Peptides against a protein of PDB entry 3NZW. Designs and how they scored, part 7

Target 1, 212 residues: chain A of PDB entry 3NZW
Amino acid sequence: TTTLAFRFQGGIIVAVDSRATAGNWVASQTVKKVIEINPFLLGTMAGGAADCQFWETWLGSQCRLHELREKERISVAAASKILSNLVYQYKGAGLSMGTMICGYTRKEGPTIYYVDSDGTRLKGDIFCVGSGQTFAYGVLDSNYKWDLSVEDALYLGKRSILAAAHRDAYSGGSVNLYHVTEDGWIYHGNHDVGELFWKVKEEEGSFNNVIG
Target 2, 222 residues: chain B of PDB entry 3NZW
Amino acid sequence: QFNPYGDNGGTILGIAGEDFAVLAGDTRNITDYSINSRYEPKVFDCGDNIVMSANGFAADGDALVKRFKNSVKWYHFDHNDKKLSINSAARNIQHLLYGKRFFPYYVHTIIAGLDEDGKGAVYSFDPVGSYEREQCRAGGAAASLIMPFLDNQVNFKNQYEPGTNGKVKKPLKYLSVEEVIKLVRDSFTSATERHIQVGDGLEILIVTKDGVRKEFYELKRD

## One batch from the design tools (peptide; aimed at target 1 T1 G47 A49, target 2 P127)

Design b1_p10_5 (made by RFdiffusion4; failed a check: the pose's geometry)
Pose (drawn by RFdiffusion4):
Structure b1_p10_5 (pose): chain A 212 residues (1-212), chain B 222 residues (1-222), chain P 10 residues (1-10)
Amino acid sequence: as target 1 above (212 residues)
Amino acid sequence: as target 2 above (222 residues)
Amino acid sequence: SYSVKFWSYD
């Protein structure tokens, strides 16, 4: 798994791979590691497939309950805390999840929270989570600028997940892109590495090691 | 010490067509190197046009299927006999499985039917509730032997238009019920050849708008 | 060994 989310001039970019594993067995290449909590909230998934899916779907129901009760959209900070506090209750039981809660509120602006099963909860501009996180950091960190165009930022996020899908035996499948503005998240497609790799290699001249 | 889990072998397979779906499984049940039964059904019609198989530790698989069938019964009781759609059944199974997160049903479960649009549908589950909708899926002992074949023959992976210099991918035309049954039978004869836990018989459940039909085929008994 | 395995994204 490789997931990233970063803040910049144009909001937030979220990118994830779609590989699921059972050890060295590729269980699936078409899994959705991003959950759309609501029109302005996204959650990313890494770790245990069932723990992430189950608890992040549950988080969505908790956020919806907040809106009915408070007649207001839940903040990113509060939404991430609900998950953080839930996971903390289970500390020591073996839950396994590296998560990112990304969204936008008038009150908070573009906001990113890293939340994991250890109970760690961190607000930040840039996060890469999962077995392939360091590979994504390598490309993302060396090309990141706050002033990236929406187009360039979407590409960097996509390119970073691609770098991880290439080097990490446990990442791959396809790339799912998202862009977050004050009008909510915008889905930017599913990009199969099977074609995305060769295309990027030709157009960019990178991946100069692999013979084409 | 006491081990609450065992392995009863078996292999299951699910393929979704445009307006149908199939869930197939060998009828052999095993413990270690012995055969408990050459015919012990492992794929079930659970009502509302849903077929399911929970393969791995059979006691767990039976308990789960039994619990799901009872779930459909109560769904009707509580919701004015409304039909349980396959998507709803999948989410329901997720909660049943995740409910035992800390003592799991040790099974790999697959269900098949039609979605609300009448299209074929296949869902497969992780032991603890992780699930996804798919075109096809192999589960159980020979899953590692069969899933690669299905990626090739069902989803045309790694196949290209001849003479296009590997530029044009083989189109994703869709399989008829006849073409699917062939792939299923070939899959199980192949699995029976290479995996010692697969054999004796093959039972296929076909699901259409008209309901659930069954077909049976003998397999090598060695 | 058993045939069934737990799925993860790692």

Design b1_p10_5_s1 (made by RFdiffusion4, then SolubleMPNN; from b1_p10_5, 5 letters changed; failed a check: the pose's geometry)
Amino acid sequence: SFSVRFVSFN

Design b1_p10_5_s2 (made by RFdiffusion4, then SolubleMPNN; from b1_p10_5, 6 letters changed; failed a check: the pose's geometry)
Amino acid sequence: GFSVRFVSFN

Design b1_p10_5_s3 (made by RFdiffusion4, then SolubleMPNN; from b1_p10_5, 6 letters changed; failed a check: the pose's geometry)
Amino acid sequence: EFSVRFVSFN

Design b1_p10_6 (made by RFdiffusion4; failed a check: the pose's geometry)
Pose (drawn by RFdiffusion4):
Structure b1_p10_6 (pose): chain A 212 residues (1-212), chain B 222 residues (1-222), chain P 10 residues (1-10)
Amino acid sequence: as target 1 above (212 residues)
Amino acid sequence: as target 2 above (222 residues)
Amino acid sequence: SYSVRFWSYD
């Protein structure tokens, strides 16, 4: 798994791979590691497939309950805390999740929270989570600028996941892109590495190792 | 010490067509190197046009299927006999499985039917509730032998238009019920050849708008 | 020895 989310001039970019594993067995290449909590909230998934899916779907129901009760969209900070506090209750039981809660509120602006099953909860501009996180950091960190165009930022996030899908035996499948503005999240497609790799290699001239 | 789990072998397979779906499984049940039964059904019609199989530790598979069938019964009791759609059944199974997160049903479960648009549907589950909708899926002992074949023959992976210099991918035309049954049978004869836990018989459940049909085929008994 | 495995994104 490789997931990333970063803040910049144009909001937030979220990119994830779609590989699921059972050890060295590729269980699936078409899993959805991003959950749309609501029109302005996204959650990313890494770790245990069932733990992430189950608890993040549950998080969505908790966020919706907040909106009915408070007649107001839940903040990113509160939404990430609900998950953080839930996971903390289970500390030591073996839950396994590296998560990112990304969203936008007029009160908070573009906001990103890293939340994991250790109970760690961190607000930040840039996060890469999962077995492939360091590969994504390598490309993302060396090309990141706050002033990236929406187009360039979307590409960097996509390129970073691609770098991880190439080097990490446990990452791959396709790339799912998202862009977050004050009008909510915008889905930017599913990009199969099977075609995305060769296209990027030709157009960019990178991945100069692999023989084409 | 006591081990609450065992392995009863078996292999299951699910393929979704445009307006149908199939869930197949060998009828052999095993413990270690012995055969408990050459015919012990492992794929079940659970009502509301849903077929399911929970393969791995059979006691767990039976308990799960029994619990799900009872779930459909109560769904009707509590919701004015409303039909349980396959998507709803999948989410329901997720909660049943995740409910035992800390003592799991040790099974790999697959269900099949039609979605609310009448299209074929296949869902497969992780032991603890992780699930996804798919075109096809192999589960159980020979899953590692069969899933690659299905990626090739069902989803045309790694196949290209001849003479297009590998530029144009083979189109994703869709399989008829006849073409699917062929792939299923070939899959199980192949699995029976290479995996010692697969054999004796093959039972297929076909699901259409008209309901659930069954077909049976013998397999090598060695 | 068991045939079933738990799925993970890692």

Design b1_p10_6_s1 (made by RFdiffusion4, then SolubleMPNN; from b1_p10_6, 3 letters changed; failed a check: the pose's geometry)
Amino acid sequence: SFSVRFWSLN

Design b1_p10_6_s2 (made by RFdiffusion4, then SolubleMPNN; from b1_p10_6, 4 letters changed; failed a check: the pose's geometry)
Amino acid sequence: KFSVRFWSLN

Design b1_p10_7 (made by RFdiffusion4)
Pose (drawn by RFdiffusion4):
Structure b1_p10_7 (pose): chain A 212 residues (1-212), chain B 222 residues (1-222), chain P 10 residues (1-10)
Amino acid sequence: as target 1 above (212 residues)
Amino acid sequence: as target 2 above (222 residues)
Amino acid sequence: SYPYSRFSVS
């Protein structure tokens, strides 16, 4: 698994791979590691497939309940805390999840929270989570600028997940892109590494190791 | 010490067609190196045009299927006999499985039917509720032998248009019920050849808008 | 650190 989300001039970019594993066995190449909590909230998934899916789907129901009760969209901070506090209740029971809650509110602007099963909850501009996180950091950190165009930022996020899918035996499949503005999240497609790799290699001239 | 889990072998397979779906499984049940039964059905019609199989530790698989069938019964009781759509059944199974997160049903579960648009549908589950809708899926002992074959023959992976210099991928034309049954049978004869826990018989459940049909085929008994 | 994993069934 490799997931990232970063803030920049144009909002937030979220990118994830789609590989699921059972050890060295590739269980699936077409899993959805991003959950659309609502039109302005996204959640990323890494760790235990069932823990992430189950609790993030549950988080969505909790956020919806907040909107019915308060007649207002839940904040990113509160939404991430609901998950953070839930997971904390289970500390020591073996839940396994590295998560990112990304969204936009007039009150908070573009906002990113890292939340994991250890109970850690961190607000930040840049996060990479999962077995492939360091590979994504390597590419993302060395090309990041606050002033990236929406187009360049979408590409960097995509390129970073690609770097991780290449080097991390436990990451791969396809890349799912998202862009977050004050009008909500915009899905930017599913990009199969099976074609994305060769295309990027030719057009960029990178991945200079692998023989084509 | 006491081990609450055992392994009863078996292999299951699910393929979704445009307007049909199939869920197949060998009828052999095993413990270690012995055969408990050469015919013990492992794929079930649960009503509302849904077939399911929970493969792994059989006691757990039975308890789960029994609990799901009872779930469909109560769904009708509580919702004015409304039909349980396959997507709804999948989410329901997720909660049943995740409900035992800390003492799991040790099974790999697959269900098949048609979605609300009448299209074929296959869902497969992780022991603790992780699930995804798919075109095909192999589960159980020979899953590692069969899934690669299905990626190739069902989803045409690694196959290209001849003479296109590997530039044009083989189109994803869709399989008929006849072509699917062939892939299923070939899959199980192959699995029976290479995996000692697979054999004796093959039972396939076919699901269409007209309901659930069954077909049976003998397998090598060695 | 967090491989997106499913429990293995033998």

Design b1_p10_7_s1 (made by RFdiffusion4, then SolubleMPNN; from b1_p10_7, 5 letters changed)
Fold by OpenDDE base, seed 3:
Structure b1_p10_7_s1 (fold): chain B 212 residues (1-212), chain C 222 residues (1-222), chain A 10 residues (1-10)
Amino acid sequence: as target 1 above (212 residues)
Amino acid sequence: as target 2 above (222 residues)
Amino acid sequence: SYTFSVPSVP
């Protein structure tokens, strides 16, 4: 798995691969590793598929309850804290989760929190999470700047996941791409890695380690 | 040391069509190298046009299916006999599975039916409740033999239009029920040849807007 | 079970 999120002048980019595995078995190439909690809040999934899917869905319910009770959308900080508190209660039980909670509120602006099953909760501008995270960081860090255009930022997110998919055997399938703004998240499509790879290779003249 | 799990073998397969879905399973039940039964159905009509199979440890599978059937019953009680949608069924099954997260049902679960738009739907689950809607899925002993075949024949993976130098993929299209049944039969006959835990009989449940139909075919009994 | 493979903290 490779997931990433980063803040820039235009909001937040979220990009994830879509491969699920069971050991060496490719269980799926089409898994959705982003949960759309509400129109302004996303969660990413890495680790145990069921753990992430179950508890982030649960988180969505908690966020909805907050909205109903408080008559206001939940903050990204609070949403991430709910999840963090939950996994902390299960610390030692064997949950496996590496998540990013990404959202936009008027109070916070564009915000990203990293939450994992070890109890770590971090606020930050850039996170890559998963077995391919180092590959993604290599591309992302090399090209990131706050002043990226939306177009360039989207491409950078997509390109970083592609790099990870290329090098990490546990990442692949497709890239699901999101842009989060004050107006909410926008889905920017599913990009098959097989097709994307050749397109990028041709356009950039990159991936020269691959012949053909 | 005591092992709470067994493995009763078998294989299951789901394929979604445009306005139908199929869920098939062999009827062989084994322990180790011994055939316990040559006809032990493992694909069930659970009501509300939902068919279900949980393949692996049969005791766990049966328990899970029974719990789900009971869930369907309670859903009707609580919601004035409202039909349980396939997506809601999937969510419910996730909760059933994840409720035993730390002592899982040792099964690969597949359900099939029609979505709210009348389109065929197949959902598959891992033992602890992660799930995904797919066009096709094989589970069980011979899943590794069948799934690649389904990738090729249902999703047309690695198939390209002739004369395009591999640049144009074969377009996706729905298969007819007849085509799907042929694929299912070919899958199981092939799997039976190469896997000792698959054989004896093939039961196919076909879900359409008109309900659930069952078909049975003999497999090799060796 | 299925995994979305992860290493340690980013």
Scores: peptide ipSAE 0.225, ipTM 0.822, DockQ to the pose 0.180
OpenDDE base, seeds 1, 2, 4, 5: peptide ipSAE 0.217, 0.224, 0.219, 0.218; ipTM 0.812, 0.825, 0.818, 0.814

Design b1_p10_7_s2 (made by RFdiffusion4, then SolubleMPNN; from b1_p10_7, 6 letters changed)
Fold by OpenDDE base, seed 4:
Structure b1_p10_7_s2 (fold): chain B 212 residues (1-212), chain C 222 residues (1-222), chain A 10 residues (1-10)
Amino acid sequence: as target 1 above (212 residues)
Amino acid sequence: as target 2 above (222 residues)
Amino acid sequence: SYTFSVPFVP
């Protein structure tokens, strides 16, 4: 798995691969590793598939309850804290989760929290999470700047996942791409890695380790 | 060292069509190298036009299916005999599976039916309740033999339009019920040849708007 | 069980 999220002048980019594995077995190439909690809040999934799906869905329910009770959208900080508190209660039980909670509120602006099953909760501007994270960071860090255009930022997110898919055997399938703004998240499509790879190679003159 | 799990072998397969879905399973039940039964059905009609199979450790599979059937019953009691939708069924099964997260059901679960738009639906689960809707899924002993075949024949993976130099993929299309049945039969006959835990009989449940139909075919009894 | 690989702390 490779998931990433980063803040820039235009909001938040979220990009994830879609491969699920069981050891050396590719269980699926089409898994959705982003949960759409509400129109302004996303969760990403890495680690145990069931752990992430179950508890992030649960988180969605908790966020909805918050909205109903408080008549206000939950903050990204509060949403991530709910999840963090939950997984901390299971510390040592063997949950495997590496998540990013990404969203926008008027109070916070664009916000990203990293939450994992070890009890770590971090606020930050850039996170890559998964077995392919180091490959994604290599591309992302080398090209990141706050002043990226939306187009360039979307491409950078997509390109970083592609790099990870190329080098990490546990990442692949497709890239699901999101842009989060003050008006909510926008889905920017599913990009098959096979097709995307050749396109990027041709356009950039990159991936020269592969003969076309 | 005590092992609470067994492995009863077998294989299951789900394929969704446009207005139907199929869930099939062999009828062989084994332990190690011994055949316990040559006819032990593992695909069940659970009501509300939902068919289910949980393949792996049969005791766990039976328990899970029983719990789900009970869940359907209670759903009717609590919601004025409302039909349980396939997507709601999938969510419920996730909770059943994840409820035993720390002592899981040792099964690969597949359900099939029609979605709320009348389109065929197949959902697959891992032992702890992750799930995905797919056009096709193989589970069980011979899943690794069958799934690549389904990728090729249902999802047309690695197939291209002739004369396009591999630039144009074969377009996706729904298969007819007859085509699906042929694929299922070919899958199981092939799997039976190469896997000792698959054989004896093939039971296919076909879900349409008119209900659930069952078909049975003989497999090798070796 | 299925995995989305192993996450690492950033």
Scores: peptide ipSAE 0.159, ipTM 0.803, DockQ to the pose 0.188
OpenDDE base, seeds 1, 2, 3, 5: peptide ipSAE 0.153, 0.155, 0.146, 0.123; ipTM 0.794, 0.806, 0.804, 0.796

Design b1_p10_7_s3 (made by RFdiffusion4, then SolubleMPNN; from b1_p10_7, 6 letters changed)
Fold by OpenDDE base, seed 4:
Structure b1_p10_7_s3 (fold): chain B 212 residues (1-212), chain C 222 residues (1-222), chain A 10 residues (1-10)
Amino acid sequence: as target 1 above (212 residues)
Amino acid sequence: as target 2 above (222 residues)
Amino acid sequence: SYTFSVPYVP
């Protein structure tokens, strides 16, 4: 798995691969590793598939309850804290989760929290999470700047996942791409890695380790 | 060392069509190298036009199916006989599975039916409740033998339009019920040849708007 | 079980 999220002048980019594995077995190439909690809040999934799906769905329910009770959208800080508190209660039980809670509220602006099953909760501007995270960081860190255009930022997110898919055997399938703004998240499509690779190679003159 | 789990083998397969879905399973039940039964159905009509199979450790599979059937019953009681949708069924099964997260059901679960738009639907689950809607899924002992075949024949993976130098993929299309049945039969006959835990009989449940139909075919009895 | 693999599993 490779997931990433980063803040920039235009909001948040979220990009994830879609491969699920069981050891050396590719269980699926089409898994959705982003949960759309509400129109302004996303969660990413890495680690145990069931752990992530179950508890992030649960988180969605908690966020909805907050909205109903308080008549206000939950903050990204609070949403991530709910999840963090939950996994902390299970510390030592064997949960495996690496998640990013990404969203926009009026009071916080674009916000990203990293939450994992070890009890870590971090606010930050850039996170890559998963077995391919180091490959993604290599591309992302090399090209990131706050002043990226939306187009360039989307491409950078997509390109970083592609790099990880190329080098990490546990990442692949497709890239699911999101842009989060003050108006909510926008889905920017599913990009098959097989097709995307050749396109990028041709356009950039990159991936020269592969002969076409 | 005590092992609470067994492995009863078998294989299951789900394929969704445009307005139908199929869930099939062999009828062999085995422990180690001993055939316990040559006809032990493992695909069940659970009501509300939902068919289900939980393949792996049969005791766990049976328990899970019974719990789901009970869930359907109580859903009707609590919601004025409302039909349980396939997507809601999938969510319910996730909770059943994840409820035993720390002592899981040792099964690969597949359900099939029609979605709320009348389209064929197949959902597959891992032992602890992760799930995905797919056009096709193989589970069980011979899943590794069958799934690549389904990738190729249902989702047309690695197939291209002739004369395009591999630049144009074969377009996706729904298969007819007849085509699906052929694929299912070919899958199981092939799997039976190469896997000792698959064989004896093939039971296919076909879900349409008119209900659930069952078909049975003999497999190799070796 | 299926995984969305992470580099370090506790």
Scores: peptide ipSAE 0.169, ipTM 0.802, DockQ to the pose 0.215
OpenDDE base, seeds 1, 2, 3, 5: peptide ipSAE 0.113, 0.166, 0.163, 0.092; ipTM 0.725, 0.807, 0.804, 0.799; seed 3 fails the geometry check

Design b1_p10_8 (made by RFdiffusion4)
Pose (drawn by RFdiffusion4):
Structure b1_p10_8 (pose): chain A 212 residues (1-212), chain B 222 residues (1-222), chain P 10 residues (1-10)
Amino acid sequence: as target 1 above (212 residues)
Amino acid sequence: as target 2 above (222 residues)
Amino acid sequence: LPYERWNANL
């Protein structure tokens, strides 16, 4: 698993791979590691497939309940805390999740929270989570600027997940892109590494090791 | 010490067609190196045009299928006999499985039917509720032998248009019920050849808008 | 943290 989300001039970019594993067994190449909590809230998934899916789907129900009760969209901070506090209640029981809650509110602007099953909850501009996180950090950190165009930022996030899918035996499948503005999230497609790799290698001249 | 889990072998397979779906499984039940039964059905019609199989520890698989069938019964009781769509059944199974997160049903579960648009549908589950809709899936003992074959023959993976210099991928034309039954049978004869826990018989459940139909085929008994 | 699914086989 490799997931990242970063803030920049144009909002937030979210990118994830789609590989699921059972040890060294590739269980699936077509899993959705991003959940659309609502039109302005996204959640990323890494760790236990069932823990992430179950509790993030539950988080969506909790956020919806807040909107009905308060007649207002839930903040990113509060939404991430609901999950953070829930997971904390289960500390020691073996839940396994590295998560990112990304969204936009007039009150908070573009906002990113890292939340994991240890109970850690951190607000930040850049996060990479999962077994492939360091590979994504390597590419993302060395090309990041606050002033990236929406187009360049979307590419960097995509390229970073690609770097992780290449080097991490436990990451791969396809890349799912998202862009978050004050008008909500915009899905930017599912990019199969099976084609994305060769295309990027030719067009970019990178991945100079692998023989084509 | 006491081990609450055992392994009863068996292999299951699910393929979705345009307007049909199939869920197949060998009828052999095993413990260690012995055969408990050469015919013990492991794929079930649960009503509302849904077939399911929970493969792994059989006691857990039976308890789960029994609990789901009772769930469909109560769904009708509580919702004015509304039909339980396959997508709804999948989410329901997720909660049943995750409900035992800390003492799991040790099973790999697959269900098949048609979605609300009448299209074929296959869902597979993790022991604790992780699930995804797919075109095909192999589960159980020979899953590692069969899933690669299905990626190739069902989703045409690694296959290209001849003479296109590997540039044009083989189109994803869709399989008929006849072509699917062939892939299923070949899959199980192959699995019976290489895996000692697979054999005796093969039972397929076919699901269409007209309901659930069954076909049976003998397998090697060694 | 791989996106891990459990194995049901023993």

Design b1_p10_8_s1 (made by RFdiffusion4, then SolubleMPNN; from b1_p10_8, 7 letters changed)
Fold by OpenDDE base, seed 2:
Structure b1_p10_8_s1 (fold): chain B 212 residues (1-212), chain C 222 residues (1-222), chain A 10 residues (1-10)
Amino acid sequence: as target 1 above (212 residues)
Amino acid sequence: as target 2 above (222 residues)
Amino acid sequence: MAFEVEDARL
């Protein structure tokens, strides 16, 4: 898996691959590694598929309950804390989760929290999570700046996942791309890695390790 | 040391069409190198136009199917005989599986039916309850032999339009029930040739708006 | 020694 999220002047970009594996077996190329908790809040998934899918769905329910009880959307800080508290209760049980909770509230603005099954909870501007995270960081860190245009930021997110999909055997399938703004998240499509690779290679003159 | 799990072999396969879905399984049940039964059905009609199979350790599979059938029954009791939708069934099965997260059911589960729009639906589960809706899925002993075939013949992977120099993919289209049945039969006859845990018989359950139909075909018995 | 199940990983 490779997931990433970063803050910039235009909000948050979230980009993820879609491969699931069981050992050397490619279990799926079409997994949804982003949960749409509400129109303003996303969760990303890395690690055990069942652990992430089950508990982030559960998190969605908790966020909805908060909204019903408090008559206000849950904050990104509170949502991420609920998940962090939950996984900490299971510490030592063998859960495997590397998650990012990304969203917008009027109180917080665009916000990203990293939460993992070790009990770590971090607020930050840039995170890459998964077996391909270092490949994604290589591209993302080299090109990131706060003042990116929305177009350039979307491309950078997509391009970083593509680099990871190329080098990490456990990442691939497609890139699912999101832009989070004050008006909520916007889905920017599913981009097949096979097609995207050749397009980017041609347009950039990159990936010269592969003879086209 | 004691191993709480067995392996009863077999293979299952689900394919969703436009307005139908199929779930098929061989009828061989084995332990090690011994055939326990040449006809032990493992694909079940669970009511509400939902068919289910949990392939791997048969004791766990049977337990899971029984629990799900019971869940359907109680759903009707609690909700004025409301039909359980396939997506709700999938969520319910996730909870059944994940409820044993730390002592899992040793099974690969597939369900098939129609979604609320009348479109064919196949959901597949790992042993601990992760699930995905897909157009096709193979599970069990010969899944690794069949799944690549389905990638190619259902989802047309690695197929391109002639004369396009590999630039235009073969377009996706729904398959007819007859085409799907052909693919299922070819999958299982092929798997039977190359895997000792697959054979004897093939049972196919076809779900349409009119209900569940069953078909049976002989497989090699060696 | 725990028996391992082949679960899907992301």
Scores: peptide ipSAE 0.404, ipTM 0.817, DockQ to the pose 0.146; fails the geometry check
OpenDDE base, seeds 1, 3, 4, 5: peptide ipSAE 0.311, 0.403, 0.390, 0.394; ipTM 0.749, 0.818, 0.810, 0.809; seeds 1, 3, 4, 5 fail the geometry check

